# Designs tried in a protein design run: peptides against a protein of PDB entry 6B4J. Part 101

Target 1, 315 residues: chain A of PDB entry 6B4J
Amino acid sequence: DITMQWYQQLQDASMQCVLTFEGLTNSKDSQAKKIKMDLQKAATIPVSQISTIAGSKLKEIFDKIHSLLSGKPVQSGGRSVSVTLNPQGLDFVQYKLAEKFVKQGEEEVASHHEAAFPIAVVASGIWELHPRVGDLILAHLHKKCPYSVPFYPTFKEGMALEDYQRMLGYQVKDSKVEQQDNFLKRMSGMIRLYAAIIQLRWPYGNRQEIHPHGLNHGWRWLAQILNMEPLSDVTATLLFDFLEVCGNALMKQYQVQFWKMLILIKEDYFPRIEAITSSGQMGSFIRLKQFLEKCLQHKDIPVPKGFLTSSFWRS

## One batch from the design tools (peptide; made by RFdiffusion4, then SolubleMPNN)

Design b1_p18_5_s4 (from b1_p18_5, 7 letters changed)
Fold by OpenDDE base, seed 4:
Structure b1_p18_5_s4 (fold): chain B 315 residues (1-315), chain A 18 residues (1-18)
Amino acid sequence: as target 1 above (315 residues)
Amino acid sequence: LKEFEEKLNSLDASDFTP
């Protein structure tokens, strides 16, 4: 399976990255520890500052992240910080930055869906300039949300239940698995972030270049999902999240083929979702149903709430 | 992806033609 090979290659690259900066992370030297902390803050704080408020502020955040990744000194915590302070500094920063983008999907976007767009446009722009950060974003995303690949992890003989739950994307702490609603909320946030990334380009970049991970990957994601047996509650939830965020962009790109895809979902895939949906899980199913019916009836998919307008970039 | 495209080609979406 080419998709699973791609998944594994990204995971292997991520693991190799961790090994590359192990000297920095495991160092007992006080200076190395300080550098690690400063680099981690310099990478992650700007991402946490991303907001829907002003395009000018978003540009400042982008420029700061790009400067850091380019080996330039940046101000962080009142200190000048550079990846050149340690031979492993760049690898560490790329990894932590990518991890933080996915974490913002998992936390911020999960609670505030409109936050997907400003985070995604920065991530897309950084990915365009720093492909390794993009690969690491995918690696982190795929590990936390296998449904973003997409694939459904399978239980193997001799596997511990907790390990299987973690593979499915559940958080397990003190032998307690997270509640289903919290799990789905986190998965939703990550899928929404992904759906935003694949459609957005940084407006101050070279737009003549091909998107590093564009809408064609969204089209492939849908094709793969529709070729898989639906998973109870998960498929209905994430399919809705994906279509709500990138459906309008897909409609514009694929036109008639997009509408055929929606018809296929309604007529072929929906009954399969319904067949596995329990009475307690009808909420996600009904939401997807209502969305599809509305879109097909109106022959339109609304622009998602929080989509960045020209006025945002002038602010 | 090819199989998916083949499925789509079998569907009528004439009502959505621009």
Scores: peptide ipSAE 0.342, ipTM 0.914, DockQ to the pose 0.765
Fold by OpenDDE base, seed 3:
Structure b1_p18_5_s4 (fold): chain B 315 residues (1-315), chain A 18 residues (1-18)
Amino acid sequence: as target 1 above (315 residues)
Amino acid sequence: LKEFEEKLNSLDASDFTP
């Protein structure tokens, strides 16, 4: 199908990117190793500094990332760093930057849901100026969270159980699979980040341009999820996470069609989720149910907690 | 998407019409 072709194309592009900078990553030369580490830090540290504190600080971080991607020297770790220090420097930085954005979804957003918005607005703004970073964000996201595509990986004959677990997005270390709660927490963070990216525009960019990966992709994601058989605990969790973060934006964009979609979830999809939900997994289901019932009752989707306001950008 | 949209179009959401 078209979605799986798109998924594969992004993965292939990501793999080709890795091959392109393999000379930098595999170099035994001391100078090349130094450059690699400096570039990696320059790409990743600014992303880790993203916070909900002040819009001015967020702008500084954005400007630094954009400058680096534009071939300008930036200060990192007390050194001047530029992608021009190595022919493979730009590809490496784009890859590592994209990887770091997804990692912030997986780690920071997973623990602090409100962190999705400042991370996402920077990611969206960088994507607008650097489309290749956006494609690599998707590639990393899809690899770590196949539910962001969405698809549910299937077990194939002859596949090792651990490999299947990894395909599902589980971390497997020392033949121990990640606990379900930790898995869902990480998946939630990545979905929340994605849901924030598709609705946010960098306020200092050219807003006349179309969002490079906008709400239409969110609508498509929902349509695809609802056309799939639910997965136990996963579907209820991620559907809630997605709607909590971008439901208000989708409501504004799709209006009556959005409400029809919510009705469809309540009347058609909920029974299917319930049928596969064990007594020990009712938490995610109940949370989704209560959210949808409240939204339908009030005929409103609340603005998500942590949504960036005009006051944030004046700070 | 087309099938999904067709399914949505079959639903009554008159209570949510602006």
Scores: peptide ipSAE 0.330, ipTM 0.910, DockQ to the pose 0.774
Fold by OpenDDE base, seed 2:
Structure b1_p18_5_s4 (fold): chain B 315 residues (1-315), chain A 18 residues (1-18)
Amino acid sequence: as target 1 above (315 residues)
Amino acid sequence: LKEFEEKLNSLDASDFTP
């Protein structure tokens, strides 16, 4: 399977990255520990500062991240920090930055869906300039949310139940599995972030270049989902999240083929979701149903709430 | 993806043509 090969290649690259900077992370030297902490803060704090407030602030954050990745010194915590402070500094920063983008999907976007767009446009712009960061974003995303690939992990003989639950994306702490609602919120946040990344371009970059991971990957994701047996609650939830965020962009890009896809979902795939949906899981199912019916009736997909307008970039 | 596109081509979406 080409999709699983791609998944594995990204995971292997992520593991190799971790091995490359293990000297920095495992160092007992006081100076190396200081550098590690400074680099970690320099990589992650700017991402945490991303907000929907002003385009000018978003540009400042982007420029800071790009400067750091370019080997330039940046101010962090009142100190000058550079990836050149350690031979493994760049690999470490790229990994931690990518991890932080995915964490913002998992946490911030999960709680505030509109936050997907400012985070995604920065991530997309950084990915365009730093492809390795993009690959690491995918690796982190796929590991936390296998449904973003998409695939459904299977239980194997001899596997511990907790390990299987973690493979499915659940958090397991002290032999307690995460509640389904919290799990779905985190998965939703990550899918929404991904759906935003594939459609957004940084407006101050070279927009004539091809998007490094564009809407064609969204089309592939939909095709793969529709070829899979639906998973109870998960498929209805994430399909809705994906279409709500990037459906308008897909409609504009694929036109008649997009509408054929929606008809296929409504007529062929939706009954399969219904067949596996329990009475307690009807919320996600009904939401997807209403969305599809409204879109087909109006022959339009609404622009998602929080989509970045020209007025945002002038602020 | 090719199989998916072939499946889509079997569907009528004439009502959505601009």
Scores: peptide ipSAE 0.328, ipTM 0.910, DockQ to the pose 0.759
Fold by OpenDDE base, seed 5:
Structure b1_p18_5_s4 (fold): chain B 315 residues (1-315), chain A 18 residues (1-18)
Amino acid sequence: as target 1 above (315 residues)
Amino acid sequence: LKEFEEKLNSLDASDFTP
């Protein structure tokens, strides 16, 4: 399976990255610990500062992240910080930055869907300039949300239930599995972030270049989902999230082929979702149904709430 | 992806042609 091979390659690259900076992360030296913490803060704080407030602020955040990744000193916590402070500093920062983008998906976007767009445009712009960060974003995303690949993890003989739950993307703390609603909320946030990344370009970059991970990956994601048996509640939820965020962009890109896809979803795939939907899961099912029916009836996919306008970039 | 495209090509979306 080509999709699973790609998944594994990204996980392997992520693992190799971790091994590369292990000396920095495991050091008992006080100076190394300080450097690690400074680099971690420098990588993650700017991402946490991303907001829907002003395009100018978003540009400042982008420039700071890019400067850090470029080996330039940046101010963080009142100190000058550079990846050159340690030979493993760049790899560590790239990894932590990528991890933080995905965390913003599972936390911030999960709670505030509109936050997907400012986070995604920064992530896309950084990915364009720093491809390794993009690969690491995918690796983190795929690990936390296998449905972003997409694949549905299977229980293997001899596997611990908790390990299977973690593979599915559930958080397990003190032998307690995350509640389904919280799980779906986090998965939704990550899918929404991904759907935003694949359609957005940093407006101050070289737009003549091909998007490093563009809408063609969204098309592939849909194709893969539709070729899989639906998973109860999960498929209906995430398919809705994906289409709500990037459906308008896909419609513009793929035109008639997009509408054929939407018809295929309604006529062929949706009955398969219905067949596995219990009475307690009708919410996600109904939302998807209503969305599909409305879009097909109006022959339009609305621009998602929170989409960045020209006025945002002038602010 | 090829199979998906083949499925799409089998569908009539004439009502959505601009």
Scores: peptide ipSAE 0.326, ipTM 0.910, DockQ to the pose 0.766

Design b1_p18_6_s1 (from b1_p18_6, 5 letters changed)
Fold by OpenDDE base, seed 3:
Structure b1_p18_6_s1 (fold): chain B 315 residues (1-315), chain A 18 residues (1-18)
Amino acid sequence: as target 1 above (315 residues)
Amino acid sequence: MEPTLFPEGFDSLPDPDL
């Protein structure tokens, strides 16, 4: 399976990255610990400052992240910080930055869907300039949300139930599994972020370059989902989230082919979702139903709420 | 190529660019 091979390669690369900066991570030296914390803050704080408020502020954040990744000193916590402070500094920063982007999907986008767009445009622009950050974003995303690959983790003989739950993307703390609604919110946030990344280009970059992980991956994702058996509540939720965020972009890119895909979803795949949907899960199902029916009726997919306009970039 | 579902995995799906 090529998809699983790709997944495994990204996970292996991510693990190798962790091993590469292990010296920085495991150091007992006070100066190395200080450098680690400074680098971690320099990588993660700018991402947490991403907002829907002003395009100018978003540009400042982008420029700061790019400067850090380029080996330039940046101001963080009142100190000058550079990846050159440690031989493993760049690898560590790339990993932590990628982790933080995915975490913003998991937390911020999960609570505020509109936040997907400003986070995604920065992530896309950084990925274009720093491909390794993009691979690490995918690795983190795939690890937290296997449905972003997509694949459904299988229970193996001898596996602990908690480990299987974690593989499915659930948080398990003190032998308590996460509630389904919280799980779905986190998965939704990550899928929405992904759906935003694949369609957005940084407006101040080289637009002549091919998107490093563009809408073709969105088509691939849909095709793979449709070739899989639906999961109860999960498939209806994430398919809606994906289509709400990137459906307009896919419609514009693939036109008639996209509409054929949408009809196939409504006529062939949606009944399979219905067949596995319990009365307690009707919310996600009804939401997807209404979305599909509305889109097919109007022959249009609306531009998602929070999509970055020209007025945003002039602010 | 028309979007056709192939039950035997993604490798058989039409390229959306073709």
Scores: peptide ipSAE 0.026, ipTM 0.666, DockQ to the pose 0.148
Fold by OpenDDE base, seed 5:
Structure b1_p18_6_s1 (fold): chain B 315 residues (1-315), chain A 18 residues (1-18)
Amino acid sequence: as target 1 above (315 residues)
Amino acid sequence: MEPTLFPEGFDSLPDPDL
């Protein structure tokens, strides 16, 4: 299918990227190790500094990341760092930057849903200027959260259970699988980050250009989810997370067609979720139910908490 | 909990332009 081909293409591109910088990553040379560490810090520290505090600080972080990706020297750890320090430096930085954005979805957004917006607007703006970073964001996202594609990994004959659990996005350490609540929390964070990326544009870029991965991919994601059999707890959780973050944007963009889809979710798809929902999973189900009922009753989807306002950009 | 078995996805949602 086209979706699985796209998934595989992005994974292949990500693997090729890793192979390209293998010389840098596997070097035993002390100087190469130092360069690797400096580049890794320069790529990842700015992303970890993203916050909801001030638009001016967010701009400084963006400018630093863009400067690094543009081959300009940046200050990191009290030293001047550039991707030109090694022939593989740019590929390594692009990969590690993309990995870090997805990791912020997995960790920061998972714990603080409002953090999705400042992370996503930086990621979107960097993607506009550096398309390869965007492809690598998708590759990392899809690998950690197959539900972001969306697809459901299948168990293959002869596969180890742990490998199947990892394909589903579970963390498995010392033959212990991650608890379901922690798994869903991480998946929620990544879906929320994705839902924020597809709707946000960097306000200081060329906003007349088409979004490199815009709301049309949000429509596609919903389409694909609704055409799949629901998963117990997973579908109700992630469908809510997605609609809470990007439902307002989809409503504004697609208007009547979005409401038709929301009715379809409520009338046709929601009963299918109910049929597979156990008594222990009613929390996610009830949350989705209440959200859908409220949106249909009010004929509106609220702007998500943490959405970046004009006042944020003036701070 | 048994890991949920995942089916192959279909591309058949209403076209936003329809």
Scores: peptide ipSAE 0.036, ipTM 0.615, DockQ to the pose 0.062; fails the geometry check
Fold by OpenDDE base, seed 1:
Structure b1_p18_6_s1 (fold): chain B 315 residues (1-315), chain A 18 residues (1-18)
Amino acid sequence: as target 1 above (315 residues)
Amino acid sequence: MEPTLFPEGFDSLPDPDL
């Protein structure tokens, strides 16, 4: 399976990255610990500052992240911080930055769907300049949300139930699995962030270059989902989230081919979702139904709420 | 209807003739 090979390659690269900076992370030295904390703050605080407020603020955040990744000193917590402070500093910052982007999907986008767009445009622009950050974003995303690949983790003989639940993307704390609604909310946030990344380009970059992980991956994602058996509640939820965020962009890019896919979803795949949907899961099912029916009736997919306009970039 | 299997691949568009 080519998809599973790609998944495994990204996980292996992420694991290798962790091993590369292990000396920094496991150091007992007080100076190394201070450097680690300063680098972690320098990588993560700018991402936490991303908001829908102003395009100028978003540019400042982008420039700060790019400067840090380029080996330039940046101000963080009133101190000058550089990846050159430790030989493993760059790898650590790339990993922590990528982890933080995915965490913003999991937390911020999960609660505020509109936040997907400003986070995604920064992530896309950083990925264009720093491909390794993009690979690490995918690795973190795929590990937390296997449905972003997409694949469904299988229970292996002898596996602990908690480990299987974690592989499915559930949080397990004190032998208690996360509630389904919280799980789906986090998965939704990550899928929405992904769907935003694949369609957005940083407006101040070299737009002549191909998107490093563009809408072709959105098409692949849909094709792969449709070739899989639906999961109860999960498939209806995430298919809606994906189409709501990137359906307009896919429609514009693939035109007639996109509508053929949408008809296939409605006529062939949607009945398969219905067949596995329980009475307690009708909310996600009905939401997907209404979305598909509206899009097919109007022959249009609306621009998603929170999409960054030219007025945002002039602010 | 036969399930229209999208061809396996990273860039596989549906068959334009479907």
Scores: peptide ipSAE 0.023, ipTM 0.616, DockQ to the pose 0.113
Fold by OpenDDE base, seed 2:
Structure b1_p18_6_s1 (fold): chain B 315 residues (1-315), chain A 18 residues (1-18)
Amino acid sequence: as target 1 above (315 residues)
Amino acid sequence: MEPTLFPEGFDSLPDPDL
């Protein structure tokens, strides 16, 4: 399976990255600990400052992240910080930055769906300039949300139930599994972020170049979902989230082929979702139904709420 | 890029005509 090979390659690269900066992370030296904390803050604080308020502020954040990744000194916590302060500094910053982007999907986008767009446009622009950050974003995303690959992890004989639950993307704390609503909320945030990344280009970059992880990966994701048996509540939820965020972009890109796929979803795949949907899960099912019916009736997919306009970039 | 039903190197879409 090519999809599973790709998944494994990204996980292996992520694990190798962690091993590469182990000297920095495990150091008992006071100066190395200080550098680690400074680099971690420099990588993560700018991402947490991303907002829908002004395009000018978003540019300042982008420029700071890019400067840090380029080996330039940046101001963080009142100090000058550079990845050159330690030989493992760049690898550590790339990993922590990628982790933070995915965490913003899991937390911020999960609570505020409109936040997907400003986070995604920065992530896309950084990925274009720093491909390794993009690979690490995918690795973190796939690890937290296997449905972003997509695949459904299987229980193996001798596996601990908690480990299987974690593989499915659930949080397990003190032998208590996360509630289904919280789980789906986090998965939704990550899928929405991904759906935004694949369609957005940083407006101040070289837009003549091919998107490093563009809408073709959105088409692939849909194809893979449709070739899988639906998972109760999960498939209806995430398929809606994906189509709401990137359906307009897919429609514009793939035109007639997109509508063929949307009809296939409605006529052939949707009954399979219905067959596994319990009465308590009808909310996600009905939401997907209404979305598909509305899109087919109007022969249009609306631009998602929070999509970045020309007025945002002039602010 | 022409919209291909089958992105190279990835899983194929079901044929909508099948």
Scores: peptide ipSAE 0.023, ipTM 0.664, DockQ to the pose 0.182

Design b1_p18_6_s2 (from b1_p18_6, 7 letters changed)
Fold by OpenDDE base, seed 3:
Structure b1_p18_6_s2 (fold): chain B 315 residues (1-315), chain A 18 residues (1-18)
Amino acid sequence: as target 1 above (315 residues)
Amino acid sequence: MKPTLLPEGFDSLPDPDL
């Protein structure tokens, strides 16, 4: 399976990256520990500062991240920090930065859906300039949300139940699995972030270049989801999240073909979702239903709430 | 998985961000 090969390749690259910087991460040396902490803060704090408030502030954050990845010194925690402070510094920063973008999907976007757009546009712009960060974003995303690939992890003989639950993207702490609502909330945030990344271009970059991971991957994602059996509650939730965030962009890009896809979802795939939906899961189902019906009736998909406008970039 | 049809004119369609 080509999709599973791609998934595995990204995971292998991510694991290899971790091995590459293990000397920095495992060091007991006081200076190496200090460098590690400074680099980790320099990579992650700017991402946590991303907000919907002002385009100018978003540009400053982008420039800071790009400067760090370019080997330039940046101010972090009142200190000058550079990836050149350690031979493994760049790999470590790329990994931690990518991890942090996915964490913002998992945490911030999960709670504030509009936050997907400013995070995603920075991630997209950084990916354009630093492809390794993009691959690591995918690796982190796929590991935390296999539905972003998409695939459904299967239980294998001899597998521990907790390991299977973790493979499905559940958090398991003290032999307690995460509640379904919290799980879906985190998965929603990551899918919304992904759906925003694949459509957004950094407005101050070379927009003549192709998107490093564009809407073609969104089409592929939909196609693969529709070729899979629906998963109870998960498919209805994430399909809605995806279409709410990138449906307008897909509509603009693929026109009639997008509407054929949407009809296929409503007429052929949606009944399969209904057939596996319990009374306790009707919320996600009804939300998807109402969205599809409204979009088909109006022959339009609304621009998502939080989409970055020209006025945002002038602020 | 069953192969899915790519959108017609995929590479020639305008970028939604343009």
Scores: peptide ipSAE 0.021, ipTM 0.614, DockQ to the pose 0.089
Fold by OpenDDE base, seed 4:
Structure b1_p18_6_s2 (fold): chain B 315 residues (1-315), chain A 18 residues (1-18)
Amino acid sequence: as target 1 above (315 residues)
Amino acid sequence: MKPTLLPEGFDSLPDPDL
């Protein structure tokens, strides 16, 4: 399976990255600990500052992240911080930055769907300049949300139930599994972030270059989902989230072929979702149904709420 | 764009490049 090979390659690369900076992370030296903390803050704080307020502020954040990844000193916590402070500094920062982008998906975007766009455009622009950060974003995303690949983890003989639950993307703390609503909320946030990344380009980059992980991956994702048996509640939820965020972009890119895909979803895939949907899960199904019916009726997919306009970039 | 090969088995999915 090519999809599973790709998944595994990204996970292996992520694991190798962790091993490369283990000396920095496990150091008992006080100076190394200080450097680690400074680098971690320098990587993560700018991402947490991403907002829908002003394009100029978003540019400042982008420039700061890019400068850090480029080996330039940046101001963080009142100190000059550079990845050159430690031989493992760059690997550590790339990993922590990628981790933080995905974390903004599962936390911020999960609670505020419109936040997907400013986060995604920065992530996309950084990915364009720093491909390794993009691979690490995918690795973190895929690990937390296997449905972003997509694949459905299977229970294996001898596997602990908690480990299986974690593989499915559930948080398990103190032998308590996450509630289904919270799980779906986090998965939704990550899928929405992904759907935003694949359609957005940093407006100040080299637009002549191909998007490093563009809308073709959105088409692939849809195709793969439709090739899989639906999961109860999960498929209806995430398919809606994906189409709400990137459906307009897919429509514009693929035109007639996109509408054929949408008809296929409505006519062939919907009955399969319905067949596995319990009365208590009808909310997600109905939401998807109503979305598709409206889109097909109007022959349009609306621009998602929070989409970045030219006025945003002039602010 | 490199044709995103539709996963094998979905002869029914539209080719995005057509």
Scores: peptide ipSAE 0.022, ipTM 0.639, DockQ to the pose 0.198; fails the geometry check
Fold by OpenDDE base, seed 5:
Structure b1_p18_6_s2 (fold): chain B 315 residues (1-315), chain A 18 residues (1-18)
Amino acid sequence: as target 1 above (315 residues)
Amino acid sequence: MKPTLLPEGFDSLPDPDL
């Protein structure tokens, strides 16, 4: 399976990245520990500062991240920090930055869906300039949310239940599995972030270039989901999240073919979701139903709430 | 016509332009 090969290749690249900076992460030297902490803060704090408030602030954050990745010194925690402070500094920063973008999907976007857009436009712009950060974003995303690939992990003989739960994307702490609502909330946040990344370009970059991971991957994701048996509650939830965020962009890009896809979802795939939906899962099912019916009736997919306007970039 | 959905990865995408 080519999709699983791609998944594995990205995971292998991510694991190799971790091995390359192991000397920095495992060092007992006080100076190396200080450098590690400074680099980690420099990589992650700017991402946590991303907000829907002003385009000017978003540009400052982008410029700071790009400067750090370019080997330039940046101010962090009142100190000058550079990836050149350690031979493994760049690999470490790229990994931690990518991890933090996905974590903002998992946490911030999960709680505030509109936060997907400012995070995604920065991630897309950084990916354009730093392709390795993009690959690491995918690796982190795929590991935390296998539904972003998409695939549904299967239980294998001899596997521990907790390991299977972790493969499915559940958090397991002290032999307690995460509640289903919290799990779906985190998965929704990551899917919404992904759906935003694939459609957004950094407005101050070279927009003549092809998007490094554009809407063609959105079409791929939909096609792959529709070729899979639906998973109870998960498929209805994430299909809605994806279409709500990137459906307008897909409609504009693929026009008639997008509407054929949406009809296929409503007529052929939606009954398969219905057949596996329990009474306790009707919320996700009804939400998807109403969305599909409204979109087909109006022949339009609305622009998602939180989509960045020209007025945002002038602020 | 409904779009062709192929289960294979990047090489088996339905052509969105067909």
Scores: peptide ipSAE 0.020, ipTM 0.669, DockQ to the pose 0.118
Fold by OpenDDE base, seed 2:
Structure b1_p18_6_s2 (fold): chain B 315 residues (1-315), chain A 18 residues (1-18)
Amino acid sequence: as target 1 above (315 residues)
Amino acid sequence: MKPTLLPEGFDSLPDPDL
């Protein structure tokens, strides 16, 4: 399976990255520990500052992240910080930056769906300039949300139940599995972030270049989902999240072919979701139903709430 | 119906006629 090979290659690359900077992370040297903490803050704080407030502020954040990844000194915590402070500094920063983008999907976008767009446009723009950060974003995303690949992890003989639950994307703490609502909320945030990344280009970059991970991957994701058996509650939730965020962009890009896919979802796939939906899970099912019916009736998919306008970039 | 053209190298959509 090409999809599973791609998944594994990204996980292997992510693991190799971790091994490469192990000397920095495991160092007992006081200077190396200081450098590690400074680099970690320099990589993650700018991402946490991303907001819907002003386009000018978003540009400042982008420029700071790009400067750091380019080996330039940046100000962080009142200190000058550069990836050149340690031979493993760049690999560490790329990994921690990518991890932080996915974490913003898992936490911020999960709670505030409109936050997907400013985070995604920065992530997309950084990916254009720093492809390794993009691969690491995918690796982190796929590990936390296998449904972003998509695939369904299988229980293997002799596997601990907790390890299987973690593979499915659940948090397990003190032998207690995460509640389904919290799990779906986190998965939704990550899928919404992904759906935003694949459609957005940094407006100050070279927009004539091909998107490094564009809408063709959105089409692939839908095709793969439709070729899989639906999962109870999960499929209805994430399919809605994906279509709400990137459905308008897919409609514009693929036109008649997109509408054929949407009809296929409504007529052939939706009954399969219905067949596995319990009475307690009708909320996600009904939401998807209403969305599909409205889109097909109006022959339009609305621009998602929080989509960045020209007025945002002038602020 | 004309098959939904997927980009080369991606998984095919389910055939609605199958």
Scores: peptide ipSAE 0.022, ipTM 0.622, DockQ to the pose 0.126

